Peptides against a protein of PDB entry 4GMN. Designs and how they scored, part 72

Target 1, 375 residues: chain A of PDB entry 4GMN
Amino acid sequence: RYANITLLALVTLASIGTDFQETLVKGNQGSRESPISAADEEWNGFDDADGDAMDVDQKSSSGEDQEEDYEEIDVKEDDEDDDDDSITSEMQADMERVVGADGTDDGDLEDLPTLRELIQTAVPQLIRLSNLPIDSDESLTIQSHALSALNNISWTISCLEFANGENANIHNAWYPTAKKIWRKTILPILEADSADLKLATQVTSLAWAVARVLHGETPTDGNPHRKFISLYHSSKQQAGGNSNSIEEPEDPFQGLGVKCIGVVGSLAHDPAPIEVNREVGVFLVTLLRQSNNVPPAEIVEALNQLFDIYGDEELACDKEVFWKDGFLKHLEEFLPKMRTLTKGIDKRTQPELRTRADEALLNLGRFVQYKKKHA

## One batch from the design tools (peptide; aimed at target 1 D251 Q254)

Design b2_p25_7_s4 (made by RFdiffusion4, then SolubleMPNN; from b2_p25_7, 13 letters changed)
Fold by OpenDDE base, seed 4:
Structure b2_p25_7_s4 (fold): chain B 375 residues (1-375), chain A 25 residues (1-25)
Amino acid sequence: as target 1 above (375 residues)
Amino acid sequence: SASSERKQLDIARELQLKRINEKLS
């Protein structure tokens, strides 16, 4: 009973997080006249748990025909349907206010009641649920759903612009909560060294969403960048050995390898320790050097992370890592390989991967030219 | 200028992050 209610509440929170994200994305597209075709690809983040219908053998015990007069309890279906539409409408109105150009007022989260309740009330409970002792399939299911809800909320918030003090109220409210997710949910799961690749994928997705806001201010306790680099390598070793390929996600950008790259890239941003930045930078550059054995989506993500980390010549990592470790040479040597890789992607079968690879190739050329002018 | 090239990288990244989020939603 309590489990089913908790599961339902987690599914509802995950759905709320999805609808919130969709609304944010739609609103942020409406404000910029750039014709990015909405790929209406449904977020199939709910793997249908194969309902292995245990054939409970109906042992036909021939018990006698007592005609007990079953009074039809007229269960009034109370139309509780009205309350769900109201929450979605308030959430939509909060998102429209966040995306709206008039949100320049340094207004408190008082003006964003749904987002406030998500951050202050829901997320702390989800963190608690994600930290339950795993002692049953039910507790594992609760953890998975709590991670999914945290993922959706964290991704949604990570879509907000926080540059130049935009959405500072939301950033300030989220920042301590994001650190709490990191320390209480992400780190303990990473430290448990579970062989569960589903759990590893979920926690890595959540870690990426959180790290996209915290960047180099992400807690460095336990060297999480090394854990994600290790997870990247471990995931590649497992995929190569068992022909029971874990269904590679139909989207090449949803792969655990891409997610690991996204996390470690985000963790390496300023003000990350130079040693963390170096280890991540070397990892990313090593992927480019080994590009013949690396999926194109991971190369695209690794390039984007390198551009993000080293895009600023004023940062200490530019001098102490990028120039000192000769990363420009590796990027220049990779340009012809990236052209070949990008051209090898079929536009018909993988249109998005091709588009993102074409963009990353364009940006690589620009980035190399930029760095050569600032050498 | 370097500033214009950087802004173009930032815009391209913003657009890419949006698309990533549209699919992670």
Scores: peptide ipSAE 0.027, ipTM 0.645, DockQ to the pose 0.047
OpenDDE base, seeds 1, 2, 3, 5: peptide ipSAE 0.097, 0.104, 0.026, 0.106; ipTM 0.772, 0.774, 0.646, 0.776; seeds 1, 2, 3, 5 fail the geometry check

Design b2_p25_8 (made by RFdiffusion4)
Pose (drawn by RFdiffusion4):
Structure b2_p25_8 (pose): chain A 285 residues (1-30, 108-237, 251-375), chain P 25 residues (1-25)
Amino acid sequence: RYANITLLALVTLASIGTDFQETLVKGNQGDLEDLPTLRELIQTAVPQLIRLSNLPIDSDESLTIQSHALSALNNISWTISCLEFANGENANIHNAWYPTAKKIWRKTILPILEADSADLKLATQVTSLAWAVARVLHGETPTDGNPHRKFISLYHSSKQDPFQGLGVKCIGVVGSLAHDPAPIEVNREVGVFLVTLLRQSNNVPPAEIVEALNQLFDIYGDEELACDKEVFWKDGFLKHLEEFLPKMRTLTKGIDKRTQPELRTRADEALLNLGRFVQYKKKHA
Amino acid sequence: AEEAMEKQLEAAYELEMKEIEEKLE
């Protein structure tokens, strides 16, 4: 039963995690009662995956179970984070998911992040999941082991398709958990790291530049948030952004539209937003 | 698997862009 009974179940649950995304798209061209697949995924499939993700690992075979369990959690968490939850959007699904997303973080992402060593493949897997979960949690994400510091160190150390880079994952997840209403110091660190990435953009892969700019726009674009005054202005983030604008224009034009298009058009939007962003705040003390 | 991740990132990127545009407006 081994090859069929366990691995097959996980790979299938993960595929179900992937393909539910098509239900969301096709459903649009035309208490999760209306979404039983999603209801079952959250209430039933996910609790068992958190359990499997936790347990040793005593042997290599259970090293594969953990990996497959992480793949399914990843696919589900990612698909769910493909929903709009800003404002009151999709509130029914948000309440069904949010506590579970907190559990995945506490019971899965965090214990694994506790033992630093040693894998790159696994370190990549947990960051991908953590990025998916934090895209829903938005600074409501738990601040316990000061995880942003660990993901920050993971970025620099793992320095040794542009958007699949692990570094892009480190930028996104640290950036997502630093939105309001996060601890103002946690925000200060993450913001400093994101801005430092620009000051020292001399060797940062273009995709990581685009993600850093999107994360910053996403965090400091509201003057009512304590971190806009407490960090953005207190530490003068505005100067680095004004200084980076010329540097950002040349790197964007350094990208072959024809090889490959997506990064180029995405970077064009970031410089566009970067310019608009430098104006809006320039207008605010 | 790689293609699924690409689609998920595209969808996530589009949503983030809508939010950023709304904040700037």

Design b2_p25_8_s1 (made by RFdiffusion4, then SolubleMPNN; from b2_p25_8, 14 letters changed)
Fold by OpenDDE base, seed 3:
Parts: C-alpha cells; sequence; structure tokens
Structure b2_p25_8_s1 (fold): chain B 375 residues (1-375), chain A 25 residues (1-25)
C-alpha cells in the first residue's frame, strides 16, 4: 500500500520535472524567433491588363433531391477535458520568468515559488527515497523512480545558463542541493559497486547532470572520477563479451559510455585538483588515440569535454596538464581520423550523430589553431 | 524519460557550441 502511493507520487514528480523542462525549452526557442521583420519586400504585383469577358454558359442540370435521412448519430463527444492541469498557472509563471529572465532580473527564488518548492521540499524527499535500504524489488523500484525524478530535475536546472552571473538566484539555491544529491545519492550508489548496469546508467546520468553545474567544485571524496573511468571500462568489457540484450539505447548519446565521459569531463573543470584534471585529460586523449574501437558518440563527447576543460589558457590545467602532457600533438594527430569518422556517419540514418560529429570536427580544427596561436 | 533526456542532450550541445564559439572568436 505505502509503496504504491510512493511510486505514484514519484512517477508524478518525474512527469512534472519533464513537463517543466519541455516548457522551458519551448519558451527559450520562442525567444529566438526574433520576428524576422517581414517588412520590406512589397513585391509590387505586375499590373497586367486585359479584360476578356468569356461568357461561361448556363447549363441547368436539375439533379434530384434524394433526402437521404442521415441519422445524426449523436456521438456524444465526451469531452473528456483531460484537464492537462499537469502544469499549474504558478509553474507556467515560474517557467516564463526563468525563460524571460534577461540577465538584469535580480529576482530571488521568492519570485520562483514552484522552483523553490521543487528544490527545497521535493528534492530532499527524493534524496531520502533514493537512499532507502534495498530489501525488496519494491524498494529497488522506488529507488529507480526517485533517481529518475532527480535526474529530470537536475538536467532541467543544468540546462540553464549560469555563466556571467545569469540565473544566479537559481544557481545559489541549487548548488547546496546538488552537493547533497552527490553526497547522499550518487556516492553511496557508486560505493555499493553493484553489477547492475541499469542502476549504474541511472546514477551516471544523474551524476552528469549534477556535475554540469558543480564542475570542479564537485566533492572529490573517494575519487569519483576514477570510479566513473572504471565503470566506463567495465561497461566496454561486458558489452564486448555478451552480445546479449542490454538494449543499447537507440540514441547513441544516451549510452553509459557517453554519460561516463560527460561526468568525468565535468569533474575535471576548474577548480578541480590538477591530478584529477590530468587523470581525466589522459583518459579522454586516450579515447581519441584508440578511436577505432570507440563509438562515434563517445568521441564527440570526449572532444567536447576536452574543449570545455582546456579552452581557457588562464587556467592552471592549461600549463600544468595540456601543455606539459603534450595534448595538442594528440589532437592534431586525431584531426584526419575525425574527418574519416565523421564522413563514415550516414546523414540519413543518424542525422543527429552526424551533425554533432561535424560540429566537433569543426571545433577540433579551430581549437588546434587557437592553441597553436597561444603556444 | 528518454525523450526528455534527448532534448536535454540537444540543449547541452547547443550551449556548448555557443561557449566554444565565444572562446574561439
Amino acid sequence: as target 1 above (375 residues)
Amino acid sequence: SSEAEREQLRRQYELRQKRIDAKLA
């Protein structure tokens, strides 16, 4: 009884977190439709002239009045007003404020009551539910749903821009909660070292979303980057041996390998310890060197993480890792391989993967050129 | 769940691309 009510509540919270995200995405897309001023091209219609009045003739055909008595089947449209009341007017107002927050809104979370309640009230309960003793299949199901809800919320927040002090109110409210998710949910599950690849995928997805906000300020206790690197390698060893039914997600970017790369890349950002940065950087560069045995989506993510980590020459990791460990040479040597890899992706069957690979290839060329100018 | 995660990943790549373009400009 209590388990079913808890499960329904978790499914509902996971749904609300998804709908909130979709609305944030839609609202941010709407702001990019700058009205292309459809102003100027008054295509002056050509004035062409002549009036020939052709007399279309009268023909009177008297078709017969068969009054077929169509019985009005009064289909009661049961307007099941599915009151898709899933998004309250308060949630809509909060979403509009988050989307419409031009960087001048010094708004506190007082102006975002639904988001505040989500962070302050819902997330702490989800953390509790994700950290329950696993003693039954029901408790495992509750944990999975709690992780799913935390994942959706964390990803939604991680898709906000926090650079240059944007959304600082949300960042400041989320930051301590993100650290709590890391310490109370992610670390305990990673330390349990379960052979459950489904649970590992869920916790790694959540870890990526959390680490995308915390970056190098993610708690380094227990060397979590090494655990995710180990998980990456373990997942590859299992996939190579058992051709069995771990349904690789149809989306190449949802694979556990991509998620592991995303986590460790995010953990290596400044102000991460230089040794953490080095271990991650070496891991990522090693994937590029071994690219013949690495899925294209993982290569794309590894490149993007390298650009994010080492794209600033003022950071200690640029001098102490990037230049010292000779990463530029490895990136240059990878350029021809990346061109071949990208060209090998079919645009028709894998359009997203191809687009992301074309972007990563472009950025790799630019990044190598940038680093050569700042050498 | 899966569709939401796809959209999240797309948005991630767009935000990343903007940051890369801004740093390499």
Scores: peptide ipSAE 0.298, ipTM 0.878, DockQ to the pose 0.763
OpenDDE base, seeds 1, 2, 4, 5: peptide ipSAE 0.294, 0.289, 0.294, 0.290; ipTM 0.879, 0.878, 0.876, 0.876; seed 4 fails the geometry check

Design b2_p25_8_s2 (made by RFdiffusion4, then SolubleMPNN; from b2_p25_8, 12 letters changed; failed a check: too like the target's own chain)
Amino acid sequence: SSEAERKQLRLQYELRQKRIDEKLA

Design b2_p25_8_s3 (made by RFdiffusion4, then SolubleMPNN; from b2_p25_8, 12 letters changed)
Fold by OpenDDE base, seed 3:
Structure b2_p25_8_s3 (fold): chain B 375 residues (1-375), chain A 25 residues (1-25)
Amino acid sequence: as target 1 above (375 residues)
Amino acid sequence: NLEAERRQLKLQYELRLKRINEKLE
């Protein structure tokens, strides 16, 4: 009885976290509508040429009015106004403030009451639920739903821009909570070393969302990057052996391999320890070298992580890892392979994967050019 | 939910393309 109420509450929190994200995405799209300059298309007035009205008297043939009695099937549109008004007016107002906060008001979370309650009240309870003793299938279900809710919330917050001091109030409120999720939820599950690939996928998704905000400030205790690299390799070995349909997610970017790459890439950002950065960088470059056996979506993510990690020449990892370990050569040697890989993706059957691969290929060419200019 | 993660990956790619261009200018 209590477990069913808890499950319903967790599903509701996971839904709220998704709806909140949709509202953020819609708001960010509206702000990027640069006013299309209404080019004054001078609609050159079509000259009214006076063409003579020829009075062709076509005869009114009185065809018979067959009154076909169309029975008006009164299709009662049951307007099931499913007022899925799941987005409270308060949540919408908070989202409009988060999206519409062009950089003037360093607003306190006092002005974001819904987001404040989500971070300060809901997340700490979800962390507790994710840490319950697993003694039944019901407790596993509660953990899974708690992880799903934490995932949706953490992902939603990771969509906010925090560069250049944007959303600093939200960042500052989230940062300690994100570290708590990492230490109290993610690390204990990773340390349990469960053969449950579903749980591993859930915790890795959550870890990616959290690490996208914490970056190299993610707690390095217990070398979590090595655990995710090991999980990547273990997931490949299991997929090759047991034809048990772990339904590969229909979306290539939702695979455990992509999620592992996303986590370790995020963990390797400055100010991560140089040795953590090196181990991750070597892992990512090794995927490119072995690309014949790597799914295209994982190659796209690995490239993207390499661009994010090593895009800045002022960072210590540029000199101490990128140049020192000769990564440019590996990227340059991969460029023709990436062209072949990208061209091999059917635009009709996998349009998104193709678009992301075309983008990653373009960026690889630009990144190699950039690094050669700054060598 | 898988749809939420998918939309976010899309935004991350757009931001990456921008950052790489800004460093080539």
Scores: peptide ipSAE 0.120, ipTM 0.788, DockQ to the pose 0.613
OpenDDE base, seeds 1, 2, 4, 5: peptide ipSAE 0.112, 0.100, 0.112, 0.025; ipTM 0.785, 0.765, 0.784, 0.646; seed 5 fails the geometry check

Design b2_p25_8_s4 (made by RFdiffusion4, then SolubleMPNN; from b2_p25_8, 14 letters changed)
Fold by OpenDDE base, seed 3:
Structure b2_p25_8_s4 (fold): chain B 375 residues (1-375), chain A 25 residues (1-25)
Amino acid sequence: as target 1 above (375 residues)
Amino acid sequence: SSEAERRQLRLQQELRQKRINEKLS
């Protein structure tokens, strides 16, 4: 009983977090003149495999015709037009305020009551549920749903721009909560070193969402970047050996490898320790050197992380890692390989992967040119 | 979960492209 109510509440919170994100994306698109065609890729539902019609033998039990005169209770179908406006008017108003919020540094989410309740009330409960002792399949299911809800919320918040003091109120409210998710949910699961790749994928997705806001201010306790690098390598060894179809997500960018790259890249941003930055930078550059054995989506993400980490010449990591460890040479040597890789992606079968690879290739050329001017 | 993550990765790409263009100007 309690577990079913908890599960329903977690599914509901995960749904709310998704709807909130959709509303944020729609609101941000309305302010940007460029129609990025959201290709409505229809999620082709589960093909219901033809379940063999078991011929249930109609044993004709001649039950007697007791004409019980069921009084037709004329239940007026009040066509309550359930306007399935899944977005509450309060949630929509909060979204309009987030999109329209001039960077007034009032750290109180007074003007964002739904977001405040999500951060202050819901997330602490989800953290608690993600930390329940795993003693049953039911507790594992609860953990998985709690992680999914935390993931959707954390990702949604990570869509907000926090540069230049934008959304500072939301940032300031989220930052301590994000650190709590990291310390209380992510680290304990990473330390348990479970062979469960599903759990590892869920925690890595959540870690990426959290690290996209915390960057180099993510707690460095226990060297989490090394754990994610190890997880990356372990996931590749398992995929190469057991043809057990862990259903590679149909989306190349949803793979555990991409998520690991996204996490470690985010962890390496300023003000990360130079040693952390170096280890991550070497990992990412090594993927480019070994690109023949790396999925295209992971190469795209690795390039993108390298641009984000080393895009700033004023940062200590530019001098102490990028230039000192000779990363420019590796990027230049990779440029022709990236052109070949990108051209090898079929635009018809993998349009998104091709677009992202074309962008990453363009940015690689620009980034190399930039770094050569500032050498 | 999956759609949420997809939409966010697109936004990150736009912001990255903006930052790279600003530094090349």
Scores: peptide ipSAE 0.212, ipTM 0.843, DockQ to the pose 0.596
OpenDDE base, seeds 1, 2, 4, 5: peptide ipSAE 0.206, 0.210, 0.207, 0.197; ipTM 0.843, 0.845, 0.842, 0.836

## One batch from the design tools (peptide; aimed at target 1 T156 K259)

Design b2_p26_1 (made by RFdiffusion4; failed a check: the pose's geometry)
Pose (drawn by RFdiffusion4):
Structure b2_p26_1 (pose): chain A 285 residues (1-30, 108-237, 251-375), chain P 26 residues (1-26)
Amino acid sequence: RYANITLLALVTLASIGTDFQETLVKGNQGDLEDLPTLRELIQTAVPQLIRLSNLPIDSDESLTIQSHALSALNNISWTISCLEFANGENANIHNAWYPTAKKIWRKTILPILEADSADLKLATQVTSLAWAVARVLHGETPTDGNPHRKFISLYHSSKQDPFQGLGVKCIGVVGSLAHDPAPIEVNREVGVFLVTLLRQSNNVPPAEIVEALNQLFDIYGDEELACDKEVFWKDGFLKHLEEFLPKMRTLTKGIDKRTQPELRTRADEALLNLGRFVQYKKKHA
Amino acid sequence: AEELEEIERNVTLAERRDARRQIGAK
């Protein structure tokens, strides 16, 4: 039963996690009662995956169960984070998911992040899941072991298809948990790291530049948030952004629209947003 | 304000692209 009974069940739950994304797209061209597949995924499939993700690991075979369990959690969490939850959008699904997303973080992402050593493959798997969960949690994400510091250290150290880089994952997840209403110091650190990435953009892969700019726009674009005054202005983030604007223009034109298009058009939007961003705040003390 | 709304829209679009990209990836 081994090859069939366990591994097959996980790979299929993960595929179900992937393909539910097509239900969302096709459903649009036309208490999760209307979405039983999603309801079952969250209430039933996910609790068992958190359990499997936790357990040793005493042996290599259970090393594979953990990996496959992380794959399914990843696919589900990712597909769910493909929904719009800003404002009151999709509130029914948000309430069904948010507590579970907190559990996945506390019971799965955090204990694994506690033992630094040793894998790159596994370190890549946890960051991908953590990025998916934090995209929904948005600074409501738990601040316990100061996880942003660990993901920050993971970025620099793992320095030794552009958007699948682990560095892009480290930027996104740290960036997502630094939105309001996060601890103002957690925000300061994450913001400093994201801005430092620009000041020292001399060797940062272009995709990581685009993600850093999107994360910054996403965080400091609201003057009512304490961190806009407490960090963005207090530390003068505005100067580095104004200084980076010329540097950003040349790197964007350095990208071959023909090889490959997506990064180029994505970077064009970031410089566009970067310019508009430098104006809006320039207008605000 | 209008420019801010456009920025928020563009960021959301970028995130959706990233999400779709990360689905099924290892």

Design b2_p26_1_s1 (made by RFdiffusion4, then SolubleMPNN; from b2_p26_1, 16 letters changed)
Fold by OpenDDE base, seed 1:
Structure b2_p26_1_s1 (fold): chain B 375 residues (1-375), chain A 26 residues (1-26)
Amino acid sequence: as target 1 above (375 residues)
Amino acid sequence: SAALEEIKKSVREHQLFLARLQIGSS
């Protein structure tokens, strides 16, 4: 009985997240800048203030690191094996602890009460439900629905513009919660090293949504970029062996490979450690070198991530990784391959993939020219 | 449960929030 109520609540929260996303997309269709179409925008370089630049979130983090000593509330799970099957009573007690302890200056969402309730009340419960012990098909179902709700909320928030101090109140409210989703939901599932490709796809989708806001400020504990790179490679090895077609999602951009690229690309942004940036950059450039065996959608995503990571010449990663490791040469050598790849996509059967590949090809040409001028 | 009534409250407030987002984009 309780599980059915919990499932209904989770489905409702996932629906709310989707309705927010649709509203943001419709709102931005009235303004020319659909943030989902950062792939559809022509890369104009960073100097053209009037152009639809790729939204490299120039977080001018001139924020003094107030190391707000987030007292790790070491919730010692006192393993008191109280067998009380009421998922509801424990949910209620830890919700009160989790909401009460983060008395951080959560960005004042006075004008956005529903978003405040989603961030402050719903997300902590969803984090808890995603971390329940998996002992039954029912607990797996609850976890899957909790991850779906977290994914929809996180994706919706990641579609907001935070550049130039836009939506700063939402950013400030979301930022600590996004870190909490990362540390309490994403990392534990990645550490469990489950062979479940469905779970891996769900957690990777959530990780991408979270990392699209946190970027290089995403916690580097346990080197999560290496786990997503490993997951990318593992997913390719499994697809090659058993002719049980894991039904490739009808949308090529919803594939696990694309999601892994999106996560690691987002993790590599400034202020990420230069070594994390290097490992990701080398991974992405290696995909371009091996493009004959890589799905076109993954190439499009890998290109967009490379433009976003290395578009700013003032960043430490430009000198220490892009120029030092000779990435420009690899991008220039890839241009004729990308032209061939893009022309090979049938506009009738895969119109979206063809459009996004045409844009990525255009942007690659501009990016190579830009980097050659600034060499 | 209190949580279900909070979710129903959030859903009602959500419709108002969606309406505000649609007004801000116009």
Scores: peptide ipSAE 0.015, ipTM 0.480, DockQ to the pose 0.023
OpenDDE base, seeds 2, 3, 4, 5: peptide ipSAE 0.008, 0.005, 0.005, 0.009; ipTM 0.368, 0.426, 0.420, 0.425

Design b2_p26_1_s2 (made by RFdiffusion4, then SolubleMPNN; from b2_p26_1, 14 letters changed)
Fold by OpenDDE base, seed 4:
Structure b2_p26_1_s2 (fold): chain B 375 residues (1-375), chain A 26 residues (1-26)
Amino acid sequence: as target 1 above (375 residues)
Amino acid sequence: SEDLEKIKANVAKYQRFLARLQIGSS
């Protein structure tokens, strides 16, 4: 009885997870104002002052107005039953408050009762379910669904802006829960050293979502960055040997390699220990040096992580790692390779990968120029 | 039993909430 109710709750949480991931993917397809827009605001260090405006002569090619007659396809509104997808007036008020909340520093979610109940009631139960002893296919299914639900909750919270004290109430409520997910769900699964690549992909996705909020404040106990680097290398060795292609996700950015890079990049931010930052920075720069054998999506993610980690020159990692280990030279040497890589991506077959590679190439050029000016 | 139905209802509410937060921030 309890198992079936738990399974039904987990199936509901996992369907919420899947629909949520699909809605995040659809929302991120609509709101592909890339997460680069938030990084572009922190990259206010590019004084555009010295760009000589080369007058590119706009040749006025008069393109003829072909009035394509859009035939009104009379799509019959089939009255599909109004499943009560009505946002409750409480949820709508919560939305207006999250978008409009001046940073009241009190971690009080009094004004966000739905989010409060998710963080305080649902997440602690999902953590418990993810920690069940694996003794049956049912317990493995329970763990997988609990991880999927935790992943989706964590990813969504990680898509909220927390810069400048925005959403501080949500951040303050989530922060202790995120640390609990890390210590009670992520670390125990990583310590079990399972050969299950599906489980490894789920826990790595969750770890990335959690680390995108905690950054360098993510618990460094047991050197989890080394476990994710090891998982990255192990996943590449397994993919090369067995022609049982774990179906590479159709989305190149959903691959285990990209997720491992995203986790370790997020873990390396200030105030992470300088040695953790160094080990991650060396790993990321090594991927760029080996770029001929690295998927383009992993190169894009590794570049973005390097920009985020080393964008601020006031941080201890700039002097003690970036300059000391000579990362600028490796980025400069990679710039022509990145141009070749980006041009090799077909815009018609992989439009997303091409767009994100074009952005990462632009940012690499800017970043190299910035670091040369501040040398 | 009641707590689990409350969790399901709150999570379904939260999913719809978050789906629209991402649409409303666009």
Scores: peptide ipSAE 0.024, ipTM 0.574, DockQ to the pose 0.026
OpenDDE base, seeds 1, 2, 3, 5: peptide ipSAE 0.020, 0.019, 0.016, 0.019; ipTM 0.515, 0.513, 0.502, 0.527; seed 2 fails the geometry check

Design b2_p26_1_s3 (made by RFdiffusion4, then SolubleMPNN; from b2_p26_1, 15 letters changed)
Fold by OpenDDE base, seed 1:
Structure b2_p26_1_s3 (fold): chain B 375 residues (1-375), chain A 26 residues (1-26)
Amino acid sequence: as target 1 above (375 residues)
Amino acid sequence: SEALAEIRESVAAYQRFLALLQIGAE
């Protein structure tokens, strides 16, 4: 009885976060900047002040104006005043506060009671449930659902802007909890070295969501970046042999390989130890060198991570890793391969993959040019 | 029992939080 109610609550938490990822993707399709495309923010490290915009004269082929008579479907606005007063004025006020408040630096989510309850009440219980001894199929099911709920909460929070002290109250409340998820949920599961690729995918997704907020401040105890690199290589070896249909997610960006790249990329940001940064940077650059055998989505993610890690020339990793290990040469040699790869993606069958590959190709060209100017 | 009540409250809180984030993205 209790297990079924726990499972139902966990399934409900897990479904809500799937609907949330879809809603963030859809809501931000109305505003051109998907919050997953907050990582697709134009690499703002280039002051485009000297950007001679090469006017690519896209000759507008004057396609004939077929005046298709848009029949004005007189959509009668039936003003059904459904006073669904279910949006309490308190809820609307909480949103205006997330967008507009000079966040008091105190991690007092006083103005965000729902988010406070999630972080302070829900997450500690989910950590406990994810860290139960696995002794039955029921305990394994509870763990899987607890991981799904933690993943969804962590992804939701990782889609908030924290740059320049934005949402500082949320960041300050989440940060210690995110470290607790890492130490109490992620690390123990990674250390158990389970052959369960489903569990590995769940923990890697959660690890990416957590690492997208913690970056280089993610606990480096036990060198977790090496475990995710090992998991990446192991997943590629298994996919070649056992056609155990782990349904390759229809979305190429939801693959375990992409998630492993996203985790290790996030772990390598400043202030990560230079040796962690080097090992990750060498891994990512090695993927580009081997690109003929790497899925396009993993190449896109590896490029974005390289831009984010090495975009700032003031960071110690620029001198001690990027320049010292000769990464610019590898990126420049990869540029013609990326053009070929991107052109090989069918816009009709894989529109999202093509768009993100076109963006990553553009950013690679800009990044190589910038690094050459600052050499 | 308490942990299940806390989880139900947390689920309801999460649903409310998600509904809020949906409204602010519209």
Scores: peptide ipSAE 0.019, ipTM 0.579, DockQ to the pose 0.024
OpenDDE base, seeds 2, 3, 4, 5: peptide ipSAE 0.018, 0.017, 0.017, 0.018; ipTM 0.568, 0.560, 0.583, 0.549; seed 3 fails the geometry check

